# Peptides against a protein of PDB entry 4M9S, part 13

Target 1, 135 residues: chain A of PDB entry 4M9S
Amino acid sequence: SRGLVGVECITPYSYKSLAMALQRCVEVLSDEDRSALAFAVVMPPGVDIPVKLWSCVIPVDICSNEEEQLDDEVADRLKRLSKRGALLSGKRMPVLTFKIDHIIHMFLKHVVDAQTIANGISILEQRLLEIGNNN

## One batch from the design tools (peptide; made by RFdiffusion4, then SolubleMPNN)

Design b1_p10_1_s4 (from b1_p10_1, 7 letters changed)
Fold by OpenDDE base, seed 1:
Structure b1_p10_1_s4 (fold): chain B 135 residues (1-135), chain A 10 residues (1-10)
Amino acid sequence: as target 1 above (135 residues)
Amino acid sequence: PQYFDFSVTE
């Protein structure tokens, strides 16, 4: 069966080919990069998102309490993902940002666990609120 | 995988 709605895909063949290719890409990622990709589903597609906002949802297992190091670690993970297939697109100027494409986002919505998506959204909302209150 | 379910791609 199809994981994506048929009307959202150009052809059944395109869907199958894309799904298989992306599945293979996910399977060869490290645990850290794979978790980062999973939580990328909570970001709006087609938008250049600064690393600071990515760091609100990307889980980091080991880092110092310094926010700067957290952002650097997140940036490194996103950079690796951007070099792996069409998972992300990065821009360095004027500000370091990463973008998830619509088609990749649709794929993630179908294959990422529903609980992970729900948790990611809740975490993002909470942390965005905190950032806003601190300004 | 921990966060992924690819059964939907079958």
Scores: peptide ipSAE 0.506, ipTM 0.875, DockQ to the pose 0.668
Fold by OpenDDE base, seed 3:
Structure b1_p10_1_s4 (fold): chain B 135 residues (1-135), chain A 10 residues (1-10)
Amino acid sequence: as target 1 above (135 residues)
Amino acid sequence: PQYFDFSVTE
């Protein structure tokens, strides 16, 4: 088993300050990017997740039925989020991936509504099952 | 806003 390298203890004051700062970041996002950020809560923090898996949970209102176009649209949203401070971290090589940091994930778990979280998890599980059955 | 509840930050 891998040991815990480090733990961060956040005081109520520090948490409130962080939450207020992040709230402001969320408020200035477009509706599309805001929804993408909400569903990012279903991803494990600290893991480089490929765009294909992000596309399983990021809602796209209007897009081509082509899978390639879906991935491109999702990638664009995630790229924009990665430019908004520390919301996400992008990595291009060897494969385009995005990662949510633990502190951001902790914030999202607190402020994203429970139904959205539940729906996102359910959708992700379903899509992963479908991918697995097709391999 | 939709998806978010920031009342916990107050």
Scores: peptide ipSAE 0.509, ipTM 0.876, DockQ to the pose 0.540
Fold by OpenDDE base, seed 5:
Structure b1_p10_1_s4 (fold): chain B 135 residues (1-135), chain A 10 residues (1-10)
Amino acid sequence: as target 1 above (135 residues)
Amino acid sequence: PQYFDFSVTE
């Protein structure tokens, strides 16, 4: 088994126990929540990220074309993930944000497919450019 | 899983 390279934080969990627990958690997620978690790897850890930015990278197959409804759907997925152990942390004030923990992010960097990571970064960059051009 | 490879944890 591989250990986590580049320890960025101190955790009370052993690597083996954490990895096993997280793997089991991922395996029981719905397909849509699992995909949302995979793309969470593109966000910087330890930063409160607004839902609007999450919506740039979280894939949504079934929703209306309304931007508000898109953000709501993304928020619902992130809320569900936040209720699953330490996957995400939500904050409502001053604005609705979600944060990925360092240790979770380290795990995701190891287990999320490299192509998925690359695609997620590309998609995020593209959407950020679009937002910037519309301002 | 579609997006995950857990072989690295073995």
Scores: peptide ipSAE 0.503, ipTM 0.873, DockQ to the pose 0.626
Fold by OpenDDE base, seed 2:
Structure b1_p10_1_s4 (fold): chain B 135 residues (1-135), chain A 10 residues (1-10)
Amino acid sequence: as target 1 above (135 residues)
Amino acid sequence: PQYFDFSVTE
């Protein structure tokens, strides 16, 4: 296998151990939580990102298009992910934000489908432009 | 699973 190339952070975990552990975590997620995790790869690691920005890339299936409900649904998914070890780190104050760690992000860059990454980036860019233009 | 390819971790 290709493994992790170009490690940019120090970790006490071996590649094999970390990868296997994270794979198991991903495999036991629900489909909706797994998709949320996949698209987390488009976010910059180590940055506390507001839920509103997460909602730009996290897929929501059947929830209302109302912004408040959308953000709540996204927040719920991210909260569940944050309860799965180091997948995400949430902060409630001063505003609700979530952060992906560098180690997790590096893993995701390797295992998330390239087309998904590309699509996610494109979607994020488009929606950010819309937000900017509507301010 | 959808979105993921774990062959790179083997």
Scores: peptide ipSAE 0.506, ipTM 0.874, DockQ to the pose 0.629; fails the geometry check

Design b1_p10_2_s1 (from b1_p10_2, 7 letters changed)
Fold by OpenDDE base, seed 5:
Formats: sequence, C-alpha cells, structure tokens
Structure b1_p10_2_s1 (fold): chain B 135 residues (1-135), chain A 10 residues (1-10)
Amino acid sequence: as target 1 above (135 residues)
Amino acid sequence: KKLFDFSVTE
C-alpha cells in the first residue's frame, strides 16, 4: 500500500494568501510567543515532538531553577500557539507533544532569519548531547 | 535581533 503522501500542491496563490495571513498572525503575537514560533523551524515538520525537546530550543528568559517549571512554561507557550490558528497541533496522549505542520514549517523557513535557524539547530544539538551524556 | 526577516519580495 503506497501511502499517497498527498503532495498538497499549494498553488503559488494559496501560498501568498497563506503567507499574508500567517504574517498577520505572527505580528500580533507577544515577543515570547513569536520567539517560540521562530524556533519551531528547527523541528522536523509532521512529527509529534515531546515538550522536553521543545524546551531545548525555546528561549525562556525568566525561569526559576526548577526544570519542571521550564517545561511548564514552554508547554504554555506552545499551547497558546496551538490555539492561534494552525500554527501548532498538540496531543496529550500518550505524552504531551506538539507538531508543526509542513505548510507552517515551509513558511518559517522563508521568514525566519538564517542566523536564528543556525543558532537554534546548534542549541538543540548541544542540549541533546548533554541529555545523552547524562543518561 | 529581528527574528523574522520578512524580505519584501520586490
């Protein structure tokens, strides 16, 4: 059974309209939520990613020293993004995860600063290595 | 740092 990965052929027109709509959505976000959305570009699209991995890349300026509070704050930001249109999709079971859609991810690749993307990837890699070494 | 560079495609 060859799963027809439905290539949603987004027409250039649909893309422009979507891009304009997304741009407006991004402009009204808080600085914190906008930052969280920007760093979502480093995640693979269409994959349910656990909050713990999101916490590796989403910057949190004021977090108390408790790791549990970091994950909660990150989860709250991701939840807000999931409620704002189709920016993210959340699942609670079996584990709390968030997924970025391919269309949104494609948009982010075009509008997020290249240095931000590079930094996000570097940070993610570093944090994953640290997690792996502590296990 | 501006996180989003909306390059206006001319």
Scores: peptide ipSAE 0.037, ipTM 0.630, DockQ to the pose 0.464
Fold by OpenDDE base, seed 3:
Structure b1_p10_2_s1 (fold): chain B 135 residues (1-135), chain A 10 residues (1-10)
Amino acid sequence: as target 1 above (135 residues)
Amino acid sequence: KKLFDFSVTE
């Protein structure tokens, strides 16, 4: 019975020091970008997620009802997040996608309130159902 | 201080 030695990922960075560094990165964000980052917690970590799916959960105060403008605005926010301390990783081909890393995702799970997470999941589920029914 | 207090202050 070879006990799976749980690779305690001894990150040389104390969890506390990494959390403090991430906290500082979050504090300097605009309110809009910070909100976008918070809702990234509802996405599975390590997965390239298309912008269309991000647009289902990222709150955008758009004055115009054009869906095309929504995706562009969401993409811009995600791009800014990807430039700030690699909070997200973006890929342009074959389709524009963004990925949240496991470490960042774990941080968000601890700092984003449970109600916000629950709301984000509910919104995502609703939007996915709407997309599925229109196909 | 919760970094993401989105509590709508009613």
Scores: peptide ipSAE 0.040, ipTM 0.656, DockQ to the pose 0.147
Fold by OpenDDE base, seed 1:
Structure b1_p10_2_s1 (fold): chain B 135 residues (1-135), chain A 10 residues (1-10)
Amino acid sequence: as target 1 above (135 residues)
Amino acid sequence: KKLFDFSVTE
């Protein structure tokens, strides 16, 4: 399902209202889905990102050693998030991708722990380098 | 540590 396209808040009231609504959405998530959402902050907003790249940063506690299983689990989490209002937008064709809207990304930058953001960026950079070297 | 700190969201 497609998430709602958010518009940047230009008033303090709009921002507060959006933040409160998003807080409620986050509070009802499972621990694993909340973690997945937190690490979405390292992705560029407004870009359709393939699941394989999402799998570079989204932590999975229980997974087989098969990369295919990792991507499937990540995809399931992202699909659940995309069904929670404006959190993510999914696209199936031509390739399964997910996009974080600018407004949601801005929210995450304010509420996600700074160390978590730093760790996510470091992990993404490392894994992107590994992918690039293997090509 | 909590992943989210909503105290910063006014």
Scores: peptide ipSAE 0.035, ipTM 0.626, DockQ to the pose 0.567
Fold by OpenDDE base, seed 2:
Structure b1_p10_2_s1 (fold): chain B 135 residues (1-135), chain A 10 residues (1-10)
Amino acid sequence: as target 1 above (135 residues)
Amino acid sequence: KKLFDFSVTE
């Protein structure tokens, strides 16, 4: 499946059609998967991001006392998103990572609530600082 | 709160 990586939205029409298609994809997602997708907007596009970093921003209701369970749940959500076309691209080696495409990121930047974006960035920054201080 | 605002930017 040719990833949408090559679709340069050259025209407003192409953007609109893509946006409509993506909107439909988003609407059929579960609430959990939709939330995960929304928070993908805080990640830099085109970069392979380890699951651990995704877990910093993706909300998980399961109070698992074990950090390992959190990463697994997050990974499952991201995997589901990656199976839905061009939403995410996953790599398993050398480390499990997920990447948001620039086009999808651009879409999310426009459709995700600004407060959600701001909150996500703040949470990510906070958790990254905590990880950095504990190492 | 809906995380996505699909207000079609005309």
Scores: peptide ipSAE 0.037, ipTM 0.630, DockQ to the pose 0.544

Design b1_p10_2_s2 (from b1_p10_2, 8 letters changed)
Fold by OpenDDE base, seed 1:
Structure b1_p10_2_s2 (fold): chain B 135 residues (1-135), chain A 10 residues (1-10)
Amino acid sequence: as target 1 above (135 residues)
Amino acid sequence: KKLFNFEVTL
């Protein structure tokens, strides 16, 4: 399956049509899945990101302090997003990863609040430092 | 607190 990886939306018309389609897709998401999608804006586009790194930024109400449940819940949200159009692309091998496409990422940069983006980046940086210091 | 408003500013 040739992934949509190469479609640079060259025309304003294609961008507007795609933006409207994406808006409709986002509007029908649950609040939780929409939140997960918003925080995907802090990830580099076109890169297969492990679930563990997604769990650093995706807000999850965890009933238990078990880190294993966090990764599973995050993976389920990302999996739902990957099934709803081209929002994310999941890979199971060699490791479970999810990727945001450049077009979706560009859309999110325009529709996600700038303060939310800044906060998400700061949280990701902090969590990455914590992971790096524990290794 | 709403974590974000998806205001599609087209």
Scores: peptide ipSAE 0.032, ipTM 0.632, DockQ to the pose 0.288
Fold by OpenDDE base, seed 3:
Parts: C-alpha cells; sequence; structure tokens
Structure b1_p10_2_s2 (fold): chain B 135 residues (1-135), chain A 10 residues (1-10)
C-alpha cells in the first residue's frame, strides 16, 4: 500500500490565512529579530543548520571588539525566533542548530524583498568560500 | 530599507 503522501494542497484561502497570521507574528518582533527572520529565507528549509552558518547571513551590528560574541548574539536571536511560535526549530544536541520549516520558508520567499534575498545569498556564498579556503 | 512587503498579491 503506497501511502498517499497527501499533498496538502494549500488552498489560496489557507495560504492567505497563514500569511495573515505570520504577518501578525512578524509585526510584533523587534527590528533586529525581524531582520534575522528575513535572512532565514536564504537557508534550505527542513535542514538543521549550525549557528556558525547562520552567523554568515544574520545581520548583527557588532562593535569591532565583539567579533567573538557574534555566534552568541546570533544564537540568542534565533532562540527568540524559535520561542515566537513555529518560526524556527532549535536543537541543542549534538550541536546547536536551527531549522526553518517549509511553510515558513515559502512565506518568506513571498514577503521578503527580492534585493534582500539576493544580498543574503551573495553574502552566504562569499562567507562559505572564505571558510572553504581557510581549511 | 523595508525588509518585508506584506502586500502579498494573491
Amino acid sequence: as target 1 above (135 residues)
Amino acid sequence: KKLFNFEVTL
């Protein structure tokens, strides 16, 4: 018996209702947490991403002496997002990771500014190349 | 710069 993977056809109505609910969740975020959520759109959905990779794309206004605190500040923002409903899913073991769900990712693709998405992808690609060349 | 455009034209 092939299990019918019920493609829940998100009706346009379900999508609109979900978008409205998510919009309200985004509106109550701080500017910093909202920015962090916007850049989550560049991550592949359904994948546990380590904080180190999130730190490549999450915008943090760091004073020059606080580079060592970047991962901690990013982790705190992602933790706050994970507590604001189902925006992100955090996992502590074996390594601290965060995951964006497919539904949230689909929402972000529609509502995040296209230039912001393009910039986030470019930054991620650059940082990954830098990490790869230093190994 | 506005990060979100919530005017989703469905």
Scores: peptide ipSAE 0.030, ipTM 0.628, DockQ to the pose 0.522
Fold by OpenDDE base, seed 5:
Structure b1_p10_2_s2 (fold): chain B 135 residues (1-135), chain A 10 residues (1-10)
Amino acid sequence: as target 1 above (135 residues)
Amino acid sequence: KKLFNFEVTL
């Protein structure tokens, strides 16, 4: 799928039409995939983010404490999002990464609850500190 | 293990 790379909102009408299309796409997601998409708002747009950093903010309920299983489950969710309306763009080389486009990120900033955004940022900051202290 | 204890609202 060609990502929305280079799609700029030229008119307010184009933005409204895109927002309506994205809203319909979000409504048909599973609760888990919708939650994963919500937390994508805390990532910087246009940047290839490693799955390890996504795993810090994507809500997952796993029975195992194995870190490898967490990254795999997160990667599967992000892969599903990348297949639906190009909500994310994935790269496999040199490492598995996912990127949110600017236009989708702008949409999420308008529709995701402000408290959810604040909580997601706080969780990301906490997890980054934990990773930094373990190295 | 549940990683998040808060509601996600879109």
Scores: peptide ipSAE 0.032, ipTM 0.637, DockQ to the pose 0.070
Fold by OpenDDE base, seed 2:
Structure b1_p10_2_s2 (fold): chain B 135 residues (1-135), chain A 10 residues (1-10)
Amino acid sequence: as target 1 above (135 residues)
Amino acid sequence: KKLFNFEVTL
């Protein structure tokens, strides 16, 4: 199955049709999964990103401060998104990673609130610095 | 807070 990776939206029409299809997919998501998808916009497209880095930006309401539970909950959300069309692509080996495709990323750049994007980037940067300083 | 505006500007 050639994933959406090979579909260059060469025409505004194809882009509009894809955007409409993606919008419908987003509308039927839970608020939780939709939020996770929104924050995927801060990740570089086409890169396999470890769950640990996704956990830096995906909002999770966990009752425990256990980092292991955070990664598991994030992974579950990302897994659900990966099962929803071509929203994400998951890999289990060598480590669990998820990738956002360029097309989906472009869509998100247009539909996600600009302040949300800015906040997500800031949060990611902050948490990456914290991880880097603790190593 | 609404995360998506759903207004796709082409």
Scores: peptide ipSAE 0.031, ipTM 0.638, DockQ to the pose 0.536

Design b1_p10_2_s3 (from b1_p10_2, 8 letters changed)
Fold by OpenDDE base, seed 4:
Structure b1_p10_2_s3 (fold): chain B 135 residues (1-135), chain A 10 residues (1-10)
Amino acid sequence: as target 1 above (135 residues)
Amino acid sequence: PKLFNFEVTK
């Protein structure tokens, strides 16, 4: 099992305290929001990522293939995560984007299975190619 | 400990 033992970060808090706080935050999330947080590991940290790109990887069960509906549902999840402090940072201008912090990203890299991360990246790459072909 | 899994399909 992957643990937090190998994680080193610079923070105003001790690593142990931060790890415990993050674990508690994860535990109180809904299954859907927790899943969305996990998938944030495939995004580059410190970069404002448009919701459209988040929707490529975050799993959502919708009744239609309407992209607007998908983006709205994804945005709602990311908004909830952004209200949990350092998990995500949202920005509305010029377009709605979300950013994962480097420290949170580092945490996710250690608590998400390496093969799972690789698979998530592969899915993102595939979806990006599809977007490029449909434009 | 492993806390998350990716979904392959959505």
Scores: peptide ipSAE 0.024, ipTM 0.607, DockQ to the pose 0.170
Fold by OpenDDE base, seed 2:
Structure b1_p10_2_s3 (fold): chain B 135 residues (1-135), chain A 10 residues (1-10)
Amino acid sequence: as target 1 above (135 residues)
Amino acid sequence: PKLFNFEVTK
């Protein structure tokens, strides 16, 4: 399914309609999935990002410290989001990745609080550094 | 306008 790729908001009316539609989609999400969607704002739009990197910012409540379980849980959340109104686009080959398009990303930039965005970016940066140092 | 309050911590 083609995401909202290529959709341009040319008029304020179009923007309002899109925002309202997205708002409804977000409102029906579970708290868990909604939080995952919120942190998608820290990812660069239009880029296929491996689940490993998503797991750096998606909050997961798991008892196990197994990284494999973390990635699976994150993947499940992202899969659910991808099934909801093109919130994300998933690819399984060559590796499982998810992508947020510019339209959804732009929406999130407006509706997610600035502190959450800042925190998410900081967390991502920290964990990327850790990954880089361990390789 | 902010439509949602995403006070989420990890």
Scores: peptide ipSAE 0.026, ipTM 0.627, DockQ to the pose 0.205
Fold by OpenDDE base, seed 5:
Structure b1_p10_2_s3 (fold): chain B 135 residues (1-135), chain A 10 residues (1-10)
Amino acid sequence: as target 1 above (135 residues)
Amino acid sequence: PKLFNFEVTK
C-alpha cells in the first residue's frame, strides 16, 4: 500500500503537519480537481510547464473538441489547485505556466498508484510525439 | 493507503 507515511522529505513543516494538511486538502477537492492533481506527478518538479503540455495529460470529459476551450478548462483546474495552498504555482509571464513544488511532487509519488503514473507518462509521451509531428 | 488509482484512457 502507498500512503502518506512513506513520504520522506526535508521541509520547513513538520512531517505530521505536512502529511495531515495534504491529506485533508486532497480529500476536499472535487473529483475533477483531484484527478488533475494526480496527473501532476508526471511533470518534472520545479519547472514552469506551459498549459499546453498540461492539457496533454489532464483528463477533460465535458469540454468541447475545440483546442482553445480545452486549454482554458485545464487552466481553470490548475488555477483552482494553485489557490489550494502549496499544490501548484502559477505564472502568467511570459506565458501561462504552472509548476509543481518538489515537496508536493514527492508526496504524489508516494500516494498516486504506480500504474496511474505509468499511464500518465505514456499518454504524455504519445501526445508530445503528436505535437512534434504536427509542427 | 493510495489516494489515487485511475485507469486512464486518452
Scores: peptide ipSAE 0.021, ipTM 0.591, DockQ to the pose 0.173
Fold by OpenDDE base, seed 3:
Structure b1_p10_2_s3 (fold): chain B 135 residues (1-135), chain A 10 residues (1-10)
Amino acid sequence: as target 1 above (135 residues)
Amino acid sequence: PKLFNFEVTK
């Protein structure tokens, strides 16, 4: 049974209203958290994504190259985003994951510049290949 | 048209 992906035909009015509301939410974010949110556009919506995969695309300026510190910093950013309304939803069990909802993802696809999206996808693909080669 | 442009440099 192919679940009817109900294409919610967002009317232009609904889109504008949602975009305006979300824009206000984005404006109050720190530069780092806003950047993290932007790169969430490369993730498939409605999927619980482990922090390890988020760390492949979220830009973090850390002094240490320790992978554990990277994951912790990424997790903190995602946690802050999850506290800002419905931007992200997090689960702690069995593994710490975060999910972007379809409506937020749709918003990001319209407001994030094409080059940023392309860069994020390219980096994600590269990191996935590296992870795959190490297994 | 983009209502708000996210400019993120990586």
Scores: peptide ipSAE 0.021, ipTM 0.603, DockQ to the pose 0.187

Design b1_p10_2_s4 (from b1_p10_2, 6 letters changed)
Fold by OpenDDE base, seed 1:
Structure b1_p10_2_s4 (fold): chain B 135 residues (1-135), chain A 10 residues (1-10)
Amino acid sequence: as target 1 above (135 residues)
Amino acid sequence: MKLFDFDVTK
């Protein structure tokens, strides 16, 4: 399903209505899924991002430090978000990726705390450097 | 630990 791709807030009314709808969608999420959605704000909008990169920033409580289990749990959360209110768009081929739409990203920048955004960006940058140094 | 308070009032 193409998510909210192509929805533009061209008027204050459209933005307000969409923001209210998105707010309601967020309110019904579990704490875990809501947390995952909040961290989506650090991703560039309109880009298909591999699950491995999402796993760098989405907090997951796993019993084992197995990377495979981490990616699976993150993927499950992102799949739930893609099914509820089309908050993300998933693509399975060639690799499993998720994309945040521009309008959803704009909403998140408005409702997520600035310190949370800054922390998420810092974490992502650090993890990307670690991945780059290990190759 | 509430990691994220969505300020729903803004």
Scores: peptide ipSAE 0.021, ipTM 0.510, DockQ to the pose 0.253
Fold by OpenDDE base, seed 3:
Structure b1_p10_2_s4 (fold): chain B 135 residues (1-135), chain A 10 residues (1-10)
Amino acid sequence: as target 1 above (135 residues)
Amino acid sequence: MKLFDFDVTK
């Protein structure tokens, strides 16, 4: 019985070094973009999520109640996050979507406060129920 | 509200 030699995935980058690098990337963000990134923790990693669903959880201080303006502002924030350190990946076709990678998601789970995570999940659940009841 | 608790000391 050849024991599966546990491939110690010696990631040449200690989790600590990657965390420090990601921390520095987050520190240079605007308050708005940093807030948007924090709420990305409520999304499942590795899934292309439509902007409409991101708009359910990302707080936007918009004076106008127009849904189109909300989606556009959210999309702009997510685009900035995709450009700065590749914190997200975006696709334009067939619909504009954004995806959080597993590594970034794991980082966020450790650094985002538990109350923010709980609030984001609650808001998402409420909005999904509202969408489901209107259909 | 500190969104990020970067306690990298762990």
Scores: peptide ipSAE 0.021, ipTM 0.519, DockQ to the pose 0.484
Fold by OpenDDE base, seed 5:
Structure b1_p10_2_s4 (fold): chain B 135 residues (1-135), chain A 10 residues (1-10)
Amino acid sequence: as target 1 above (135 residues)
Amino acid sequence: MKLFDFDVTK
């Protein structure tokens, strides 16, 4: 019995309308928030991802070497994205996590260039290796 | 770094 996991058949019309709406939402973002959203494409959709993992890929120009400040700045950006057009979903318990929706992720896969996606994945992999080696 | 080079031409 192949469970038809309900392919939410986003009608081409719903997709086009949603894509246009999302594009408008992205256009009004700051450069920093837009960059953070672009890198969300490297995360698996529908999964609650801890802020620590987001901080591995979201570029933050912080003069401070304090890791706590990095996570706080990343969290603030993700919070803004969660409030602005529900681009992300935040959860505080048991730990602060953010999740990208399947629809938003699908949109990003179409609008973010392949090289940026590849670079983001490479950066994430490198940072994960560094974290794994330091433990 | 303009991450969204929307290639509007596609």
Scores: peptide ipSAE 0.021, ipTM 0.530, DockQ to the pose 0.312
Fold by OpenDDE base, seed 2:
Formats: structure tokens, sequence, C-alpha cells
Structure b1_p10_2_s4 (fold): chain B 135 residues (1-135), chain A 10 residues (1-10)
């Protein structure tokens, strides 16, 4: 139960609700980080998810075909989100994972457009199938 | 494209 009490949205504004605080946190994000956060809605909440799976859904404008660079860029975005208002929780051991909290996930389900959610799920499913077939 | 509908009043 310790998760959200620590979301001190360090804003000088007294927020009337958690939703307003979260909204403001999202509004001040870069377009890139906001996009990454939006796609976090397709992930199951409360689960530590490896960066590789996040990279399946987070759009990254990388000209390099190097998978390692993709994961690094995705990780950097997720790290920024974890530092800003605890939107995500990161773990480094045994592998780098990120987790979305249930409350943040619930918020995203309300504010992310349905088409983005549907597209993100579809993309994730497709890429998971590809990973499964290549192993 | 605005990915977030900040109309949280819904």
Amino acid sequence: as target 1 above (135 residues)
Amino acid sequence: MKLFDFDVTK
C-alpha cells in the first residue's frame, strides 16, 4: 500500500485530486515521454516487465537497426517516467524491469484514447508472436 | 496527435 502516497507531484499547486495531479504531470512531459507513458496502458499493472517487452510497444524514432540501441532508448524514457512522479517503478536486478502501478494504469485507461490502446495491444500481440516463433 | 484526452470529467 506504499505506492501512491509517495507520488508527490512536486508541483507548487495544491491539487484537489490525484487525477488532477496526474494530469498535470502528464501535461508537462515531452511528447516523447508522454507517448511512452500512454503505451504503458497496454501492460498489465503490478507486473515487473523487462525492457525488451516495453520496446515492443513504445515508439522510438531510432534510425539504427540495432536492437540494443532500441532497448537503451526505451529504458531511458522509462527511467525518466520513473523519476517523474513515480509514474513507473524500475528494478535493475536481476534484469532491468519497469512496473506500472494499478492507480496509474487506471488513470491511463481513462485518459488514453481507445484507438491507441487497441493499437498498442495489437502491436504487442504481434511482436510477442514473432518472439515466440523465433525461439 | 493528442494521445491523451485530458477531459477527465468523463
Scores: peptide ipSAE 0.023, ipTM 0.531, DockQ to the pose 0.513

